# Peptides against a protein of PDB entry 7SID, part 33

Target 1, 151 residues: chain A of PDB entry 7SID
Amino acid sequence: LHMYLMLLKELPGEEYPLPMEDVLELLKPLSNVCSLYRRDQDVCKTILNHVLHVVKNLGQSNMDSENTRDAQGQFLTVIGAFWHLTKERKYIFSVRMALVNCLKTLLEADPYSKWAILNVMGKDFPVNEVFTQFLADNHHQVRMLAAESIN

## One batch from the design tools (peptide; made by RFdiffusion4, then SolubleMPNN)

Design b2_p13_2_s1 (from b2_p13_2, 5 letters changed)
Fold by OpenDDE base, seed 2:
Structure b2_p13_2_s1 (fold): chain B 151 residues (1-151), chain A 13 residues (1-13)
Amino acid sequence: as target 1 above (151 residues)
Amino acid sequence: MEELKKEQEAFLS
């Protein structure tokens, strides 16, 4: 886990986008890792914070590429799971804030949710609609974080 | 996509 998290942390930002092949290699184990540590708030927060760079890379890629769609799917699957568990009140505010940051980044890349759609248990949830729900989050800091992207 | 669906289901189980 530690090695994987370090690798995620070392991802370059928007200035130096990674080749999609490298992104895919990083995303392949992500779902499994998240699943294993789904009950660990600190690990989940750390993962969500580190994958922000992945979101930025995905937003700059050619959407018509099969590898891009694959990477987007890999990532959105994980985000969808985190969102679902959030709805079930499984995560504390710090994890929710990290999730909101991911969603915010997705909206910046895809404001109309053309590809940023969370599919959870066979149902589609556009990120723009999902994001607005955090404006009503029970924790004031989460609401404020969500609101800053609107204002 | 089917594989991802299975992974998510495992995640949520």
Scores: peptide ipSAE 0.357, ipTM 0.878, DockQ to the pose 0.893
Fold by OpenDDE base, seed 4:
Structure b2_p13_2_s1 (fold): chain B 151 residues (1-151), chain A 13 residues (1-13)
Amino acid sequence: as target 1 above (151 residues)
Amino acid sequence: MEELKKEQEAFLS
């Protein structure tokens, strides 16, 4: 886990995008890792913080390539799962804040949710609609972070 | 897509 998290952390952002093939290799084990540690709040927070680099990298990619669509799908699958478990009240505020940061970055890359759509249990949820729900989060810091992203 | 769906379902189980 530690080595994998380090790899995610070292992923370059939008200034120096990686080849999509390399991004895909990093994303392949992500869902499994998240699933294994889904009940560990600290690990989940760390994962969500590190995958911010993935979103930033995806924002600079060619959206028309098959590899880009594949990477988007793998990433959004994980984010969708975290969001669903958040709706089930499984995560503390610090994890929710990390998730909000991911959603914020997605909206910066795709403000109209053309590709940033969470599919959970067969239903589509555009990130721009999902994001607004955090404006009403029970924790003040989460609400404030979400509000800062909008304004 | 089917594989991703299965992975997410496992995540949520």
Scores: peptide ipSAE 0.355, ipTM 0.877, DockQ to the pose 0.938
Fold by OpenDDE base, seed 5:
Structure b2_p13_2_s1 (fold): chain B 151 residues (1-151), chain A 13 residues (1-13)
Amino acid sequence: as target 1 above (151 residues)
Amino acid sequence: MEELKKEQEAFLS
């Protein structure tokens, strides 16, 4: 786990996107790692903070390639799972904060949710619609972060 | 898509 988290942490920022082939290789273990540690709040927060780099890379890539669509699908699958478990109140506010930051970054790259759509249990949830629900979050810091993101 | 669906289902189980 530690080695994988370090790899995610070392990803370059928004200004220097990775080749899509490298993004795909990094995403392959992600769902398994998240699944194994889904009950660990600290690990989930750390993962969500690190995958912000992946969101930035996806936002700057050519969305018409098959590899890009594959990467988007793998990433959105994980985000969708975190979203679903959030709706089931499985995560504390600090994890929800990290998730909101991921969703915010997705909206910056895709404001109208053309590709940023969460599919959970066969249902589609556009990120722009999902995001507004955090305006009613039980924790004031989550509401504040959500409000700042849409203004 | 089927592979991703299975992965998500396992995640949520």
Scores: peptide ipSAE 0.353, ipTM 0.877, DockQ to the pose 0.821
Fold by OpenDDE base, seed 1:
Structure b2_p13_2_s1 (fold): chain B 151 residues (1-151), chain A 13 residues (1-13)
Amino acid sequence: as target 1 above (151 residues)
Amino acid sequence: MEELKKEQEAFLS
């Protein structure tokens, strides 16, 4: 786990985007890692904070390529799961804060939710619609972060 | 993608 997290942490940012092939390789184990540590709030927070780099990389890539679509799908699968478990009140505010930051970054890359759509349990949830629900979050810091992201 | 769907279901189980 720690080796993987370190790899995510050291991922080049928006200024130095990785080839999509490398992003795909990095994303492959992500779902399994998240599933294994789904009940560990600190690990989930760390993962969500680190994958912000992935979102930034996705936004700088050719959105029409097959590899880009594959990477988007793998990433959105994980975000969708975190979103669903958030609805089930499985995560503390710090994890939800990290999730909101991911959603914010997605909206910056895809303001109209053309590809940023969470599919959970066979249903589609555009990120722009999902994001607005955090305006009613139980924790004031989460509400504030969501509100500041819109304004 | 069906594979991703299965992975998500496992995540949510």
Scores: peptide ipSAE 0.358, ipTM 0.879, DockQ to the pose 0.841

Design b2_p13_2_s2 (from b2_p13_2, 7 letters changed)
Fold by OpenDDE base, seed 5:
Structure b2_p13_2_s2 (fold): chain B 151 residues (1-151), chain A 13 residues (1-13)
Amino acid sequence: as target 1 above (151 residues)
Amino acid sequence: MKELQEKQQQFLS
């Protein structure tokens, strides 16, 4: 786990995106890692904070290749799972804050949800629709973070 | 799609 988290942390940001092939290789084990630690709030928060760099890499890509679609799919699968478990009240506010930051970054890269669509249990949920649900979050800091992204 | 669905199902199980 620690080695993988270190790799995520060291991922280049928006200024210098990685080749999509490298991003894809990093994303392939992500779902399995998240699954193993889904009940650990601190680990989930750390993972969500680190994958912000992945969103930035995806947003900077001008490629519409098979690898790009695959990378987007791998990432959205994980975000969709975190969102679903959030609706089931499995995560404390600090984890939800990290998730909102991921969704905010997705909206900045894809404001009209052309590719940023969460598929959960066979149903599609555009991120722009998912994001508005956090405006009604029970924690004031989560609501405030969501609200600043709308304007 | 099938692979991603299986990964997510395992995550949510």
Scores: peptide ipSAE 0.590, ipTM 0.934, DockQ to the pose 0.846
Fold by OpenDDE base, seed 4:
Structure b2_p13_2_s2 (fold): chain B 151 residues (1-151), chain A 13 residues (1-13)
Amino acid sequence: as target 1 above (151 residues)
Amino acid sequence: MKELQEKQQQFLS
């Protein structure tokens, strides 16, 4: 786990994006890792914080490539699962804060939700619609973070 | 798509 998290953390951001094929290889095991630690709040927070680098890379890539679509799918599958479990009140505020940051960066990369659509259990949810739900979060810091992101 | 569905189902199980 720690080695994998290190790789995610060291992923170059928007200023120096990696080839999409390399990003894809990092994303392929992500769902499995998250699944194993879904009940560990600290690990989930760490994962969500580190995958911010992935979002930055996705936003700088050629959206028409097959590898880009595949990478997007791998990433959105994970984010969708985290969001679903959040709706089921499985995560504390610090994890939700990290998730909001991921959603914010997704909207920055894809303001019109052309590809940033969460598919959860066969249903599609555009990230912009998902994001607005955090404006009504029970924790004040989550609401504040969400509110500042839409201004 | 089927692979992604299976991965997510595993995550949510």
Scores: peptide ipSAE 0.589, ipTM 0.934, DockQ to the pose 0.844
Fold by OpenDDE base, seed 1:
Structure b2_p13_2_s2 (fold): chain B 151 residues (1-151), chain A 13 residues (1-13)
Amino acid sequence: as target 1 above (151 residues)
Amino acid sequence: MKELQEKQQQFLS
């Protein structure tokens, strides 16, 4: 876990994107790692904070490539799961804050949710619609973060 | 993708 988290943390930002092939390889095990630590709030927060770099990389790549679509799918699968478990009240506010930041970054890269669509249990949820739900979050800091992102 | 659905189902189980 430690080495994997370090790899995610040390990913170049939007200014220096990695080849999509490398991004894809990093994303493939992500769902499994999250599954193992889904009940650990600190690990989940850390993962969500680190994958912000991945979103930035996805936004700078050719969206028409097969690897880009695959990478997007791998990432959205994880975000969709975190969102679903959030609705089931499985995560404290700090994890939800990190999730909102991921969704915010997704909207910056894809404001019209052309590809940023969460598929959860066979149903599609565009991120721009999902994001608005956090305006009604029980924690004031989550609401504020969501509100400032829309403004 | 079926693979992604399986990964997510494992995550949510």
Scores: peptide ipSAE 0.592, ipTM 0.935, DockQ to the pose 0.833
Fold by OpenDDE base, seed 2:
Structure b2_p13_2_s2 (fold): chain B 151 residues (1-151), chain A 13 residues (1-13)
Amino acid sequence: as target 1 above (151 residues)
Amino acid sequence: MKELQEKQQQFLS
């Protein structure tokens, strides 16, 4: 478990994109790991910060690939869960900041939410619509970060 | 999709 977090930390940047097969391999356990640490704000923040590199890889990949769609699904499942728990006020502002950064990166890759759609409890929520909710976040820094993507 | 839904359900449980 700790080794997995270390692997996420060592993910390469945008300069060296990972093969989608490797991305998928890393994403498959992600939901389980997040579930174990869902109550730890620092760990959640760390995870969200590390998966930013994965988001960048997903945005540059071929959408026609089954592995790409699978990887996107794995990732969006986790983001959807974090968003849902955020709505339930389970996370402090620093975690929400990290989540907004993930959503911002998704919007850069898919501004019209063609594939960036959060499915939570059987309902679809396009990321562009989800993102606008953070413009009304209770914390000023979260609002400011969200506003940066619009202006 | 079903597998993903199950994973998310565990996350939210």
Scores: peptide ipSAE 0.593, ipTM 0.935, DockQ to the pose 0.876

Design b2_p13_2_s3 (from b2_p13_2, 4 letters changed)
Fold by OpenDDE base, seed 1:
Structure b2_p13_2_s3 (fold): chain B 151 residues (1-151), chain A 13 residues (1-13)
Amino acid sequence: as target 1 above (151 residues)
Amino acid sequence: MEELLEEQERFLS
């Protein structure tokens, strides 16, 4: 886990986008790691904070490539799971803050949710619609973070 | 909850 988290942390951001092939390799174990540590708030927070770099890389890639679509799908599957568990009140505010930051970054890359669509249990949820739910979050800081994205 | 994550993982397979 530590090594994997370190790789995610050191991933170049928007300034130095990685080849999509490398992004795919990084995403490969992500779902499994998240599943194993889904009950660990600190690990989940760390993962969500680190995958912000992945979102930035996805936004810089050719949206029409097969590899890009594959990477987007793999990433969104994980985000969808975090979102669903958030709705079931499984995560503390700090994890929700990290998730909101991921969603904000997705919206910056895809403001109209053309590809940023969460598929959860076979149902599609555009990120722009999902994001607005955090405006009603129980924690003040989460609401404030969400509200900052609107202006 | 846990079932959802497992289902999501299956979609990645």
Scores: peptide ipSAE 0.264, ipTM 0.829, DockQ to the pose 0.133; fails the geometry check
Fold by OpenDDE base, seed 5:
Structure b2_p13_2_s3 (fold): chain B 151 residues (1-151), chain A 13 residues (1-13)
Amino acid sequence: as target 1 above (151 residues)
Amino acid sequence: MEELLEEQERFLS
């Protein structure tokens, strides 16, 4: 876990995106790691904070490539799972804050949810629709963070 | 796609 988190943390930012092939290699173990530590709030928060760099890389890539579609699918699968568990009240506010930041970054890259669509249990949920639900979050800081991203 | 859905199902279990 520690080694993987270090790799995620050291990802280049938006200014210098990685080749999509490298992004795919980093995403491959992500779902398994998240699943294994799904009940650890601190680990989940850390992972969500680190994968912000992945979203930035996805936004700078060629959206028409097969590798880009694969990377988007792998990433959105994980985000969809976190969102679903959030609906089941499994995560504290600090984890939800990190998730909102991921969704915010997705909306910045894809404001109209052309590719940013969460598929959970066979149903599609556009990120722009999912995001608005956090405006009614029980925690004031989560609501405030969500509200800042509407404009 | 099917593989990703299976991974998500395991995540949600």
Scores: peptide ipSAE 0.328, ipTM 0.868, DockQ to the pose 0.934
Fold by OpenDDE base, seed 3:
Structure b2_p13_2_s3 (fold): chain B 151 residues (1-151), chain A 13 residues (1-13)
Amino acid sequence: as target 1 above (151 residues)
Amino acid sequence: MEELLEEQERFLS
C-alpha cells in the first residue's frame, strides 16, 4: 500500500503531464486498493488527495483516444464509488473534503461535464450536479470548500 | 465498461 501511495504522491501535476499509458498503469490497481481500504478514513483521504494529479493529467490528453477514455472511465468509477459511499454517510468530513477537491479539479478540467460524469449503478450523474450537493454538507468546512469552488 | 461497473459494485458492496 505505502509503495503505491508513494507512486501516486509523486505523480507530476498539470505542469508535467504523464503519458496516458503510464496513467493507465497507475490506475489499474486503484479500484482494488480503494475497495480494500474503503473503511480506513485516513487511507481514503490520502488516496483522494494523491489522485488529484491524475485528474490534471487526464485534462492534458486527447479526449478522442481510447486510452484517455479508458483512463477516465477507471478514474470516474472510483470517484463515483467514493461519492456513493459519501451519500451513505460512510466517510468523515476530511475524506469528503478531499473528494470535493477531486470534483473541483474535474470541473476545472471539464467545466461542462462532457466526460466528467459519474456512473453509479447504471445511472449517470454529471459532476457539476454532484458538486452542488456538497453545498449542503453537514460539516461547515465542507460547505465552505464547496462554496469557495463555485465562486 | 461492464468490467468497470463490476469493480465498482465490488467497491460498493
Scores: peptide ipSAE 0.325, ipTM 0.868, DockQ to the pose 0.930
Fold by OpenDDE base, seed 4:
Structure b2_p13_2_s3 (fold): chain B 151 residues (1-151), chain A 13 residues (1-13)
Amino acid sequence: as target 1 above (151 residues)
Amino acid sequence: MEELLEEQERFLS
């Protein structure tokens, strides 16, 4: 786990994006790692904070390439799972704040949710629609973070 | 795509 988290942390952002082939290799174990630690709030928070670099990297790539679509799919599958478990009230506010930051970054890269669509159990949820739900979050800090991202 | 959905199902189970 710690070695994988280190790799995610060291991922270059918008300043120097990695080749999409390298991003794909880093994303392959992500779903399994998240699944194993889904009940650990601290680990989930750490993972969500580190994958911000992945979102920034995806936003700098050619969205028309097959590799980009594959990487987006693998990433969005994980984000969709975190969102679903959030709706089931499985995560505390600090994890939800980390998720909001991921969604904010996705909207910055794709404001109209052309590719930023969460597919959960076969149903599509555009990120711009998902994001508005956090404006009504039960925790004031989550609402404030979401509100700051809208303007 | 179906493989990704299967992975998500395992995640959510």
Scores: peptide ipSAE 0.326, ipTM 0.868, DockQ to the pose 0.927

Design b2_p13_2_s4 (from b2_p13_2, 8 letters changed)
Fold by OpenDDE base, seed 2:
Structure b2_p13_2_s4 (fold): chain B 151 residues (1-151), chain A 13 residues (1-13)
Amino acid sequence: as target 1 above (151 residues)
Amino acid sequence: MQELQQQQQQFLS
C-alpha cells in the first residue's frame, strides 16, 4: 500500500501530464487497493487526495484514444464505488470532502458530463447530477465545498 | 466494461 500511495503522490499535475499508458498502469491496481481498504477512512481519504493528479491528466487527454477511455473507465469505476458507499453513509465528512474534490475536478474537465459518468450497478449517473447531491450533505464543510464549484 | 463492473462489484461486496 505504502509504495503504491507513494507512486500516486508523485504523479505530476496538469502542468506535466503523464503518458496515458503510464496513467493506465497506475490505475490498474487502484480498484483492488480501494476494495481492500474501503473500511479505513484515513486510507480512503489519502487515496482520493492522491488520485486528484490522475483526474487532471485524464481531463487533458485525447478522448479518441482507447487507452484514455480505459483509464477513464478504471477511474470512474472507483469513484462510482466511493459515491455509492457514501450514499450508504459509510464515510465520514473528511472522505466525502476528498470525493467532492475529485468530482469537482472532473466537472472542470467535463462540465457537461460527456465522459464523466458514474456507472454503478449497471446504471449511469452523470457527475454533474451526482455533484449536486453534495449540496445537501449533512456536514456543513462538505456543502460549502460543493457550493464553491457552482458560485 | 464487464471487467470493470466485476471489479466494482467486488469493491461494493
Scores: peptide ipSAE 0.548, ipTM 0.927, DockQ to the pose 0.884
Fold by OpenDDE base, seed 5:
Structure b2_p13_2_s4 (fold): chain B 151 residues (1-151), chain A 13 residues (1-13)
Amino acid sequence: as target 1 above (151 residues)
Amino acid sequence: MQELQQQQQQFLS
């Protein structure tokens, strides 16, 4: 786990995106790692904070290749799972804050949810629609973080 | 799609 988290942390940001092939290789074990530690709030927060770099890489890509679609799909699968568990009240506010930051970054890259669509249990949820639900979050800091992205 | 669905199902189980 620690080695993988270190690799995620060291991922280049928006300024210098990685080749999509490298992003895809990094994403391959992500779902399994999240599954193992889904009940650990601190680990989930750390993962969500680190994958912000992945979102930035995906948003900077001008490629519409098979690798791009695969990378987007693998990432959105994980985000969708975190979203679903959030709806089931499984995560404390600090984890929800990290998730909102991921969703904000997705909206910046894809404001009209052309590709940023969460598929959860066979149903599609555009990120722009998902994001508005955090405006009604029970924690004031989560509501404030969501509200600053609307304008 | 099938592989991604399986991954998510494992995550949510």
Scores: peptide ipSAE 0.546, ipTM 0.927, DockQ to the pose 0.849
Fold by OpenDDE base, seed 4:
Structure b2_p13_2_s4 (fold): chain B 151 residues (1-151), chain A 13 residues (1-13)
Amino acid sequence: as target 1 above (151 residues)
Amino acid sequence: MQELQQQQQQFLS
């Protein structure tokens, strides 16, 4: 786990994008890792904080390539699962804060949710619609973070 | 798509 988290943390951001082939290889084990630690709040927070680099890298890539679509699919599958479990009230505010930051970064890369669509149990949820739900979050810090992101 | 769905289902199980 720690080695994998280190790799995620070291992923270059928008300033120096990696080839999409490399990003895709890094994303392949992500779903499995998240599944194993889904009940650990600290690990989930750490994962969500580190995958911010992935979103930044995706935003600089050619969205028409097959590898980009595959990488987007791998990433959005995980984010969708975190969002679903959040709706089931499985995560504390600090994890939700990290998730909001991921969603904010997705909207910066894809403001109109052309590709940033969460598919959960066969149903599509555009990220721009998902994001607005955090404006009504029960925790004041989550609401504040969501509110400042739309201004 | 089936692979991604299976991965997510495992995540949510």
Scores: peptide ipSAE 0.545, ipTM 0.926, DockQ to the pose 0.848
Fold by OpenDDE base, seed 3:
Structure b2_p13_2_s4 (fold): chain B 151 residues (1-151), chain A 13 residues (1-13)
Amino acid sequence: as target 1 above (151 residues)
Amino acid sequence: MQELQQQQQQFLS
């Protein structure tokens, strides 16, 4: 876990995007890792904070590429799961804040939710619509973060 | 797509 988290942390930002092949390799274990540690709030927070760099990389690639679509799909699957569990009140505010930051970054990369769509249990949820739900979050800091991200 | 759905299902189980 530590090594994987370190790799995620060291991902270059928007200025230096990784080849999509490398992004895919990093995403391969992500779902499994998240699944194993879904009940660990600190680990979930850390993962969500680190995958922000992945979102930035996804936005720099050609959307018509099969690898890009695959990477986007793998990432959105995980984000969708975190969102779903958030709706089930499984995560504390700090994890939700990290998730909001991920959603914010997705919106920056895809403002019109052309590809940033969360599929959960066969239903599609555009990220722009999902994001607005955090404006009504029970925790004031989450609401504030969401509100700041809209403007 | 089915693989992704299976992965998500495992996550949510």
Scores: peptide ipSAE 0.549, ipTM 0.927, DockQ to the pose 0.893

Design b2_p13_3_s1 (from b2_p13_3, 9 letters changed)
Fold by OpenDDE base, seed 3:
Structure b2_p13_3_s1 (fold): chain B 151 residues (1-151), chain A 13 residues (1-13)
Amino acid sequence: as target 1 above (151 residues)
Amino acid sequence: SELEEKRQQFLNS
């Protein structure tokens, strides 16, 4: 886990995008890692904070590429799962804040949710619609973060 | 699909 987290943390930001093939290889085990530690709030927060770099990389790629679509799918699978579990009240506010930051970054890359769509339980949820739900979060800091992000 | 399996595993783990 530690090595994997280090790899996520060391990913270049928007200024230095990675080849999509490298992003895809990094994303392939992500869902499994998240699944193993889904009940560990600290690990989940750390993962969500680190995958911000992945979102930035996804926004720099050709959306018509098969690898890009695959990478987007891998990433959105994880985000969708975190969102779903958040709705089930499985995560504390600090994890939800990290998730909001991920959603914010997605909206910056895809403001109209053309590809940023969460598929949960067979249904599609555009991120721009999902994001607004955090404006009504039970924790004031989450609401504030969400409110700052829409402006 | 592979993604569906991952989603299911994550949500039910």
Scores: peptide ipSAE 0.413, ipTM 0.898, DockQ to the pose 0.941
Fold by OpenDDE base, seed 4:
Structure b2_p13_3_s1 (fold): chain B 151 residues (1-151), chain A 13 residues (1-13)
Amino acid sequence: as target 1 above (151 residues)
Amino acid sequence: SELEEKRQQFLNS
């Protein structure tokens, strides 16, 4: 786990994006890693903080390539699962804060949710619609972070 | 599909 997290942390941001092929290889095992530690709040928070760099890379890539679509699918599968478990009240506020930051970055890259769509239980949820739900989060810090992202 | 299998694995873990 720690080695994989280190790889995620070292991923360059928007200014120096990696080739999409490299991003895709890093994303393929991500869902499996997350599933193993889904009940560990600290690990989930760490993962969500590190994948912020992945979102920035996706936003700088050619969105029409097959590898980009595949990478988007791999990433959105993970974010969708975290969101679903959040709806089931499985995560404390600090994990939800990290998730909101991911969603914020997605909206910056794709304001109209053309590709940023979460598929959960066979249904599609555009990220711009998902994000607004955090404006009504039970924790004040989550609401504040969400509000800062909109204004 | 591969993505669907990953989604189910995550949600059922």
Scores: peptide ipSAE 0.406, ipTM 0.896, DockQ to the pose 0.930
Fold by OpenDDE base, seed 5:
Structure b2_p13_3_s1 (fold): chain B 151 residues (1-151), chain A 13 residues (1-13)
Amino acid sequence: as target 1 above (151 residues)
Amino acid sequence: SELEEKRQQFLNS
């Protein structure tokens, strides 16, 4: 786990994106890792903080390539699962804060949710629609963070 | 599909 988290942490930011082939190789194990530690709040927060770099890489890539679509799908699968479990009140506010930051970054890259669509239980949910739900979060800091993206 | 299987594994773990 820790070695994998280090690899996620060391991903370059928005300024210098990785080749999509390398991003895809890193994303393929991600869902399995998240599944193993879904009940650990600290690990989930750490993962969500690190995958912010993945969003930045995806936003600067050609979305028409097969590898880009695959990488996009791998990433959105994880984000969708975290969102679904959040709706079931499985995560404390600090994890929800990290998730909102991921969603904010997705909206910056894709404001109209052309590709940023979460598929959960066979249904599609555009991120711009999902994001507005956090404006009504029970924790004031989560609401405040969500509100920053509206204006 | 592979992605659907991963989604189910995550949600049911």
Scores: peptide ipSAE 0.403, ipTM 0.895, DockQ to the pose 0.891
Fold by OpenDDE base, seed 2:
Structure b2_p13_3_s1 (fold): chain B 151 residues (1-151), chain A 13 residues (1-13)
Amino acid sequence: as target 1 above (151 residues)
Amino acid sequence: SELEEKRQQFLNS
């Protein structure tokens, strides 16, 4: 876990996008790692914070590439799972804050949710619609963070 | 699909 998290942390930002092949290599194990630690709030928060760099890379990529679509799918699978478990009240506010930051970054890259669509239980949920739900979050800090992207 | 399998594994873990 530590080594994997370190790799995620070392990802460059939007200024220096990685080749999509490298991004994909990092994303493929991500779902499995998250699955193993889904009940650990601190680990989940850390993962969500680190994958922010991945979102920035995905937003700068050529969307016509098969590898890009694959990478997007790998990432959205994880975000969708975190969102679903959030709906089931599995995560404390600090994890939800990290998730909102990911969703916010996704919306910046894809404001109309052309590719940023969460598929959960066979149903599609555009991120822009998912994001609005956090405006009604039970925790005031989560609501405030969500509102920052709207105002 | 691969992604669906990963989703199920995550949600059912």
Scores: peptide ipSAE 0.414, ipTM 0.899, DockQ to the pose 0.932

